# Peptides against a protein of PDB entry 6FRK: the designs that were tried, part 212

Target 1, 411 residues: chain A of PDB entry 6FRK
Amino acid sequence: NEEVLNAMLKEVCTALLEADVNIKLVKQLRENVKSAIDLEEMASGLNKRKMIQHAVFKELVKLVDPGVKAWTPTKGKQNVIMFVGLQGSGKTTTCSKLAYYYQRKGWKTCLICADTFRAGAFDQLKQNATKARIPFYGSYTEMDPVIIASEGVEKFKNENFEIIIVDTSGRHKQEDSLFEEMLQVANAIQPDNIVYVMDASIGQACEAQAKAFKDKVDVASVIVTKLDGHAKGGGALSAVAATKSPIIFIGTGEHIDDFEPFKTQPFISKLLGMGDIEGLIDKVNELKLDDNEALIEKLKHGQFTLRDMYEQFQNIMKMGPFSQILGMIPGFGTDFMSKGNEQESMARLKKLMTIMDSMNDQELDSTDGAKVFSKQPGRIQRVARGSGVSTRDVQELLTQYTKFAQMVKKM

## One batch from the design tools (peptide; made by RFdiffusion4, then SolubleMPNN)

Design b2_p22_8_s2 (from b2_p22_8, 18 letters changed)
Fold by OpenDDE base, seed 3:
Structure b2_p22_8_s2 (fold): chain B 411 residues (1-411), chain A 22 residues (1-22)
Amino acid sequence: as target 1 above (411 residues)
Amino acid sequence: IDSLIDLFKHYLKALEELKKLE
């Protein structure tokens, strides 16, 4: 039994190391799991694999929980949130994502660019903020980040903003000059929360980086970025261990919507390759996809119209990065669709929907939409003219519809 | 075209797995 336990723990430890979990944390986890497993219970014929997986899961949950309650903004208060992190961590993008998240929840949110070191930092923030219709402040002429941050915070406090996000300068390395600048900004604006932004793709460097920031500034929250890439997120455990601060959000892509509140259970499940069924259910519920029971029933009966296809495309478009949703399903790797292929696929879906917007109800609701068009070729020309596309593009749409309808009939 | 078919296939499979959880 001990040999079996040791063999299974070796496999788990290898998988955790391959997931960028820090070697010290993996060793500690191994010892904690060994201490938590009763060998007598393992002898009683219980599924040894399930017991070990549960023990590992429980210890990983403890590693992600710093035992400190996450900071949350107070409604009707002016909440100043200062962002810190290295250049390339996704800090500036994450500021915009967080601002957009709070704005969508009905918070009066604004952005301040106090990054005077990086050329074009203010232009990047301004571009992101303008696209999201988020008020912003910054300067092209002021070089002191303390002045910019102070003036911006004062301005937005006077305008009764509830969420005031301050983006700061980053560097390529932990430099004393960066930390002094961060301290000066923090002292001037007195933030309610300091958010450390960490790139998950840096792997084993997560611990050292997170520690360097925590040792210099009072980091109270962590945001982990680039979890949609090859980074399995093991670095997040290192960030929590080093900062003793909770992960509050994760960045799951390049889009402004590729941002979600951190949930411990789904994250650990995903880290272990168990999928994120809860996150998938939550995402389906958020999208009101439960009304799809009628659609799934129609699909089971082999009825699939062009309208049904259009509705499914709308659902796919609402789901956001479909690669992330697939990565929530057990046994679907995140690598199934490259990001480039997904964006191209979404652009194609949108083009197909635009063609279908020129179809009439008789065409959309026909149980054999392709046959309706084949019987009356003048319909293809009408739809092509209405949507500003070629007759070939309409024929390609009908060919795709026929293939999809055949797939649905096989379900 | 094949990428869209694959996307839709995976979407349908996701819906099937969700329905098994209900």
Scores: peptide ipSAE 0.111, ipTM 0.708, DockQ to the pose 0.225
Fold by OpenDDE base, seed 4:
Structure b2_p22_8_s2 (fold): chain B 411 residues (1-411), chain A 22 residues (1-22)
Amino acid sequence: as target 1 above (411 residues)
Amino acid sequence: IDSLIDLFKHYLKALEELKKLE
């Protein structure tokens, strides 16, 4: 029994290391799991694999819980949130995502760009803020981040903003000059929360980076970014361990909506490759995919129109990053679609939908759309002209439709 | 074309798995 336990723990430890979990945490977890498993209960014929998985899951949940309550903004007060993190961590994008999140919840939210080090930092923030209709402050001429941060915070306090987010300078490396600048900004604006933004894709470097920030600045919250990529999120455990601060949000893509409150159970489930059933249910409910009962019923009857295909493409487009949806399903690896292939696929779907926008109701609602076009080739030419594409592109669409309809009929 | 077919296969499979949760 001990040999079986050790073999299974070795597999789990390997998988956790491949998920960028820090080697020290993996060792500690292994010891904690061994101590938590009653070998006598394992002898009683219970599914040893399930017991070990459950023990591992419980210990990972403990590792992501710093034992401190996350800071939350107070309604009707002025809440100053300072962002810190390395260049390339997604800090600036995350500031905009957080601002948009609070704005959508009815908070009076604004953004301040106190990054004077990176050329175009203010332009990037301004672009993101303008697109999201978020008020912003910054300077093209002021080089002192303390002045910009102080003036911006004062301005938005006077205008009774509830959420005041301050983006600071990043560096490529941990430099004493960066930490001094962050301390000067923090001392000037007296933030209610300091958020460390961490890139999950940096793997084993997460611990050292998170520690370096915590040792210099009173980090109270963590946001983990780039969880849509090859990063399995193991670095998040390192960030919590090093900062002793809760993960409050995660960035799950490049869109402003690719941002969600951190949930411990779903995150650990994803980390272990168990999927995220809860997040999937939440996403389905958000998408109102329940209105697809009629579609599922049509699919059961083997009826699949061009309109039905169009509606499916709309649903796929509304789901957002399809790779993330697949990663929420148990047994679908996160690597099923490369991000590049997904973007290309979405662009192709959008092109197909644009062609279909030039179709009439008779063509869209026909149970055999391809046959309607084959019987009257003039329809292909009309649709091609209407959508600004070649007749070949319309024929390719109809070929794809026929293949999809055949797939649906086999379900 | 193969990428779209694969995307749609995965989408349909996702819908099937979602339906099992209901």
Scores: peptide ipSAE 0.087, ipTM 0.679, DockQ to the pose 0.229
Fold by OpenDDE base, seed 1:
Structure b2_p22_8_s2 (fold): chain B 411 residues (1-411), chain A 22 residues (1-22)
Amino acid sequence: as target 1 above (411 residues)
Amino acid sequence: IDSLIDLFKHYLKALEELKKLE
């Protein structure tokens, strides 16, 4: 039984290391799991795999819990949130995402750009803020981030803003000058929360970086970014361990809405490849995919039109990062579609939809759309001209439609 | 073409799994 336990724990430890979990945390987890598993209970015929998985899950949940309650903004008060993090961590984008999140929740939210080091930092923030209709402050001429932050915070306090987000300068390296600047800004504005933004893709470097920030700045919250790609999120465990601060949000893509409150259980489930059924249900409910019943019913009857295909493509496009949605399904890994392949696939879907926009209702609503075009080749030429594509592109679309219709009939 | 077919297969599979959760 001990040999079986050790073998299974070795597999789990390997998978956690491949998920960028720090080796020290993996060792600690292994010891904790061994201590939590009664070998005698494993002998009693319980599914050893389920027992070990459950023990691993519980210990991972403990590793994500810093034992400190996350800071939350107070309604009707001015809440100053200062962002800190390395350049390239996604800090500036995350400021905009957090501002947009609170704005959508009915908070009076604003953004301050106190990054004077990076050329175009204010233009980038202004662009993001303007797109999201978020009030912003910054300077093209002031070089002191303390002055900008202080003036911006004062301005927005006087205007009774509830959420005041301050973006600071990032550096490529842990430079003492960066930490001094951060401390000066923090002392001047007296933030209610200091958020460390961490890139999940840096893997084993997460611990050292998170520790360096915590040792210099009173980090109270963590946001983990770039959880949209190959980053399995194991670095998040390292960030919590190093900062002793809760993860409050995660960034799950490039869009301003690719941002969600951190949920421990769904995150650990994803990390273990168990999927995120709760997040999947929430996402489906958000997308109002209730119209799927009528579609599934049509599909069951083996009727699949070009219009039905178009509607499915619209739904796929509305789902956003489809790779992430697949990763929420148990047994589908996050690696099932590379981000590059997904973007290319979405571009192809959009091209196909543009071709179908040049089709008429008779063509779209035919139970055999390909046959309608085969009987009257002039339709292919019309659609090709209308959509600005070759006749070959239209023929390829019809070939794809036929393959999809055959696939649907087999379901 | 094969990538789109695979995407659509995965989409349909996702819909099937969602329906089982309802």
Scores: peptide ipSAE 0.117, ipTM 0.722, DockQ to the pose 0.230
Fold by OpenDDE base, seed 2:
Structure b2_p22_8_s2 (fold): chain B 411 residues (1-411), chain A 22 residues (1-22)
Amino acid sequence: as target 1 above (411 residues)
Amino acid sequence: IDSLIDLFKHYLKALEELKKLE
């Protein structure tokens, strides 16, 4: 039993190291898991693998919890949020994502560019802010980030903004001059929250970087970026361990919507390759996809109507980024559907639904919808005219329907 | 067309996996 435990722990430790979890944390986790597992309970025929996975999961959850409550903005107050982080961490993009997140939640949000070091920093922030319709402040002429930050914060306080996000200069290296500048900005604007932005793709360097920032600046929150594709996110554990600060959000891509509140359970499940079953269940429940019993029963009987297809398309559209949902299923990688292909697919689904909106109940509810149209070609012309499409587009829809119905019958 | 078929295959597979969790 101890040999089996040690072998499984070795496999888990290897997987965690391959996920960019810091070697010290992996070692500590291994010791904690060994101390938490009762070898006698493992002898009783319980699924040893599940027990070890659960123990590992529990210890990883503890590593992500800094024991400090995350700062949250207060509604109706002026909340100043200062961003700090290295150049290339995604800091500037993350400022825009956070601003957009709060704006969508009905907060009066603005952005300040206090990055005077990087040429074009203000233009980049302005471009992102303008696309998202977020008010912004910065200067093309002022070189002191303290002045820009102070003026911008004062301006937006006077205009009763609730969320005031300040982007600061990044550096490629941990330079004392950068930290001095950050301290001067922080002292001038007195931020309610200091957010450290960390790139998850830097692997084992996450600890050293996060520690260097925490040792110089009072980091209170962490945002982890580049948790898309191959970045397994183990660096997030290092950030929490070093900063003693909670992860508040994660960046999951380049789009402004590729930003979500950090959830411990889903993150650890994904890190272990278990998927996010809980988040998937929650998402399914939120979508009221449970009404799919009637669909599954119809599918079992090989009955698939155009209406049934329409309802499935509605469900797919409601699910949102289907790539994220697939990434929640065990064994489905996030790379299973590129985001570009997904948006195109969603646009195509919406077009097909618009064509079906011009169909009548007899056409939609027929168990052989394609045959109804083949027997009466005048229906194709009616639907085409009603939806503003060609007769060819309607025929292509019917061809797709026939293919989908064949797929469903194989289930 | 192939992208929609693939999307629908993945959707159906997702539903099957969800049903196994119930």
Scores: peptide ipSAE 0.101, ipTM 0.699, DockQ to the pose 0.227

Design b2_p22_8_s3 (from b2_p22_8, 18 letters changed)
Fold by OpenDDE base, seed 1:
Structure b2_p22_8_s3 (fold): chain B 411 residues (1-411), chain A 22 residues (1-22)
Amino acid sequence: as target 1 above (411 residues)
Amino acid sequence: IDDIIDLFQQILEALKELEKLE
């Protein structure tokens, strides 16, 4: 039993290391899991795999919980949020994402660009802010970030803004000058929250970077960026361990909406390849797919049309990155996201939709669309010509539709 | 909600099958 446990723990430890979990944390987790598993209960015929998975899950949940309550803004107050992080961490983009998040929640939100070091920093922030209709402040002429930050904070306080986000300069390296500048800005504006932005893609370097920031600046919150389909979430654990600060949000792509509140359970579930059912439910509910009840009712009656399939593809397209949706479904492991270039899967869906755009209402609304095409093969040729595809591509679509329609009829 | 998840799962399984045919 101990040998089996050790073998399974070795596999889990390997997978966690492959997920960029810090080696010290993996070692600690291994020891904690060993101490938490009662070997006597493993003898009682319980599924040893499930028990180990549960123990691993529980210990990972503890690793992402610093035991500190996350800062939250107070409604009707002026909340100053200062962002810190390395250049290339996604800090500036994350400022815009957070501002947009709060704006969508009905907060009076603004952005301040106090990055005087990077050429075009203000233009980038201005572009993002303007696109999102977020008020912004910055200077093309002032070179002191303390002056810009102070003036911007004062301006937006006087205008009764509730969320005041300050973006600071990033460096490529941990330079003492960067930390001094950050401290000067922090002292001048007296932020209610200091957010460290960390790139998850830096892997094992996450601990050292997060620690260096925490040792110099009073980091109270962490945001982890670049948690896209290929990004290994293990760096997030290292950030929490090093900063002793909660992860408050994660960035999950390049779009301004690719930003979500951090949830411990879904995140660990996703990290373990268990999927994120809760996040899938939340995304489905956010789509206000009132039309889903009508579809579910049709499906319960064994009715499934090419139009119903088109509408579902359109819904998938609206849910955002297909790889992210797949990664939220249990049993669609990270390998599904790694093999499918998300762009390629979306291009395939769009191709199928383009084929269906060349179909007529009789073809789309038939409860047996494939039979309509089989009875009149000239329809396949018409659709193929209309969509600029081969007759084979149309036949492949109809074959897939038939498989779906058969599954629905068996429900 | 479970029905929606099941529907998406089916859609995704069929998309996966399409990927194998190419």
Scores: peptide ipSAE 0.017, ipTM 0.394, DockQ to the pose 0.042
Fold by OpenDDE base, seed 5:
Structure b2_p22_8_s3 (fold): chain B 411 residues (1-411), chain A 22 residues (1-22)
Amino acid sequence: as target 1 above (411 residues)
Amino acid sequence: IDDIIDLFQQILEALKELEKLE
């Protein structure tokens, strides 16, 4: 029994190391799991594999919990959130994602670019902020990040903003000059929360990087980025251990919607390759699929219109990245959608929706939409002109619709 | 296109499986 336990723990330890979990944490986990498993209960005929998996799961949950309550913004107050992190961590993109998240929740949110070191930092933030309709502040001429941060925070405080996000300069290396600049900015603006942004793809370097930031600035929250890749997120455990700060959000792609509140249970389940059934259920529930009872009923009757397809494409676009949804389904590997295919797929869906926006109600609500267009080819030309696409693009959409409608009829 | 169709079918199947769990 002890030999079987040691063999299974070795397999789990190997899988955790392959998931970028720090070697010290893996060793500690092995000892904790070995101490938590009652060998007498394993002798009683319980599924030894399930017991070990449950013990491992429980210890991983403890490693992600720093025992500190996450900071939350106070409604009706001015909350200053300072972002810190290395260049290439996704910090600037994450500032925009967090601002957009709070804006969608009905908070008066703004962005400040205090990155004076990177050429085009302000242009990048301005582009992201403008696209999301988020108010922003920065300078093309001021080179002191303390002045920019102070002026921006004062401006947005006077305008009664509730969420004031400050992006700071990143460096390629952990340099003392970067940390001194971050301290000067923090002292000037007196942030309510300091968020460390970490790239999950740095693997075993996560501990050392997170520790270096925590030793220099009062990091209170962590955001982990680039969890859409081959990074299984094991570096997140190292960040929590080093910073003693909770993970508050995860970045799961490059899109502004590729941003989710951190949930411990789903994250650990995914890390262990158990799937994220709870996160899938939550995402499904966030879509208000109850409003899709009418659709499910239509699908059960083998009815599927171009409007039903349009509504489903809207729901799909609301779900966020498909790779994340599929990666939540047990048995769908993380490799099912290559990174390049997802943005292209979203752009394709948006193009298809734009074509359907040029259709009339008779075309959209027909139970045989393809036949409506085949009987009157002038409709294809009208829709093509209205949407600014080729007649071929409209024919391709109708071909896709026909394939879907045939699948629904077979369901 | 075939990838989007396959993806949509998989989502529909997943949604049907979730509806069976309720």
Scores: peptide ipSAE 0.022, ipTM 0.387, DockQ to the pose 0.151
Fold by OpenDDE base, seed 4:
Structure b2_p22_8_s3 (fold): chain B 411 residues (1-411), chain A 22 residues (1-22)
Amino acid sequence: as target 1 above (411 residues)
Amino acid sequence: IDDIIDLFQQILEALKELEKLE
């Protein structure tokens, strides 16, 4: 029993290391899991794999809990939020995402660009802020980030803004001069929250980076970015451990709305490759797919029409980026759709829907749509002409529909 | 909910098979 436990823990530890979890945390987790598993319960013939997975899950949940309550903005106050992080961490984009999040929640939100080091930083912030209709401040001529930050904070305090986000300079390396600048800005504006932005894709470097920032500035919150890429998010555990600060949000893509509040259980589930079942349920509930009880009932009866397929494609499109849906389904790894494949997949869905828009009600509502087209090949030619596609494209759609209808008949 | 998840999984698997045919 102990040998089996050690073998399974070795596999889990390997998977966690491949997920960019720091080796020290993996060792500690292994010891904690061993201490939490009752060997007597394992002897009773319970599913040893499920018990180990549950113990691992529980210990990972503890690793993302710093034991400190996350800072939250106070309504009706001026909340100054300072962002810190390296260049390329997604800091500037994350400032805009956070501003947009609070604006959508009815907060009077603004952005300040105190990044004087990067050429075009203010133009980038201005473009993002203007697109999102977020008020912004910055300078093309002032080179002192302390002056820009101070003037911007004062301006927006006087205008009764509730959320004042300050983006600071990021450098390519942890330089003492960067930390001195961050301290000077922090001392001048006296932020209510300092947010460290970390790129999850830096892997094992997450601990050292997060520690270097925490040792210099009073980081109180963490935001992890690029969790839509190859990064499995294990670096987030390293950031929490090093900063002793909660993860408050995660960045899940390049769009301004690819930003969500951090949820511990869904994140750990995704890290373990269990999928985000809770987030999928939340998205399904947001779509009011309960109004599709009639569809679920049809599916239970093994009925699936081309219209039912069309409605499902509409639902998939409403769920947002296809990569996010895939990343939420258990067994579909985060690597399953590169961002390039997502746009292509959405374009394919739109093409299929355009073909179906050229079908008539008899074709769409037939319980055997493929047979309707096979009996009268002239229908394929009509639909192809109506949608501006080849007869082959229509035949491919019908082949797909037939595969779906066969899967539904097996449910 | 499990039925919906299974349905979406099947839809996504079928869409993936389509990507391989193109």
Scores: peptide ipSAE 0.020, ipTM 0.389, DockQ to the pose 0.041
Fold by OpenDDE base, seed 2:
Structure b2_p22_8_s3 (fold): chain B 411 residues (1-411), chain A 22 residues (1-22)
Amino acid sequence: as target 1 above (411 residues)
Amino acid sequence: IDDIIDLFQQILEALKELEKLE
């Protein structure tokens, strides 16, 4: 029994190391899991695999919990949020994502560019802010980030902004001059929260980088970026351990909407390749699919039309990138959809919708749409001509519809 | 296409599980 336990723990430790979890944390986790497993309960015929998985999951949840409550902005107050991080961490993009997140929630939000080191930093922030309709401040001529940050914070405080986000200079390396500049900015603006932005793709370097920032500035929150389908989230555990600060948000792509509040359970589930069922549920609920009681009722009765399929395709398109949705599904490895396959899948979905736009109400609302087309083949030719596709493409759509309708009937 | 079908099936299964929680 102990040999089997040690073998299974070795496999889990290997998988965690492959997910860029720090070797010290993996060793500690192995010891904690061994101490948490009752070997007597394992002898009683309980599923040893499930017990080990549960123990591992529980210890990973503890590693993500710094034991410190996350800072939250206060409604109707002026909240100054300072961003810090290396160049290329996605810091500037993340400032815009966070600003947009709060703006969508009805917060009076603004952005300040205090990056005087990087040429075009202010232009980049201005472009992102303008696209999102977020007020911004910066200078093309002032070279002191302390002056820009102070003037911008004062301006937006006087205008009664609730969320004031300050983007600072990044560097390619940890330099004492960068840390001194960050400390001077922090002392001048007195931020309510300092957010460290970390790139998940840097793997084993996450701990050392996160510690270097925490040792110089009072980091209170972490945001992890580049957690797209291929990113190994294990570096996030190292950042929490080093900063003793909670992860508050994650960046899941390049789009301004590819940003979400950090949830511990879904993150650990995804890290272990268990999928993100809760995140899928939340994403489905965000679509307000519940407002379609009529669709749920049809599905319960095993009724599924081409119109119902069209509406579902519209909903899927609203969920965002297919790679993110697939990465939420248990057993779909993160490697399954290359960026090329996602664009192709979206193009295929749009093509199917364009074919259905050329169908009539009798065809769309039939509970046996495939049979309507099979009885009158001239309909296929009409739809093909109307949508500018081949008769084969229409037949492929009808084949897919038939597969879906059969699945719905089995539910 | 098979990936979209599998995705849709899993969304439907997730929706059905949600409905059991309500």
Scores: peptide ipSAE 0.020, ipTM 0.390, DockQ to the pose 0.119; fails the geometry check

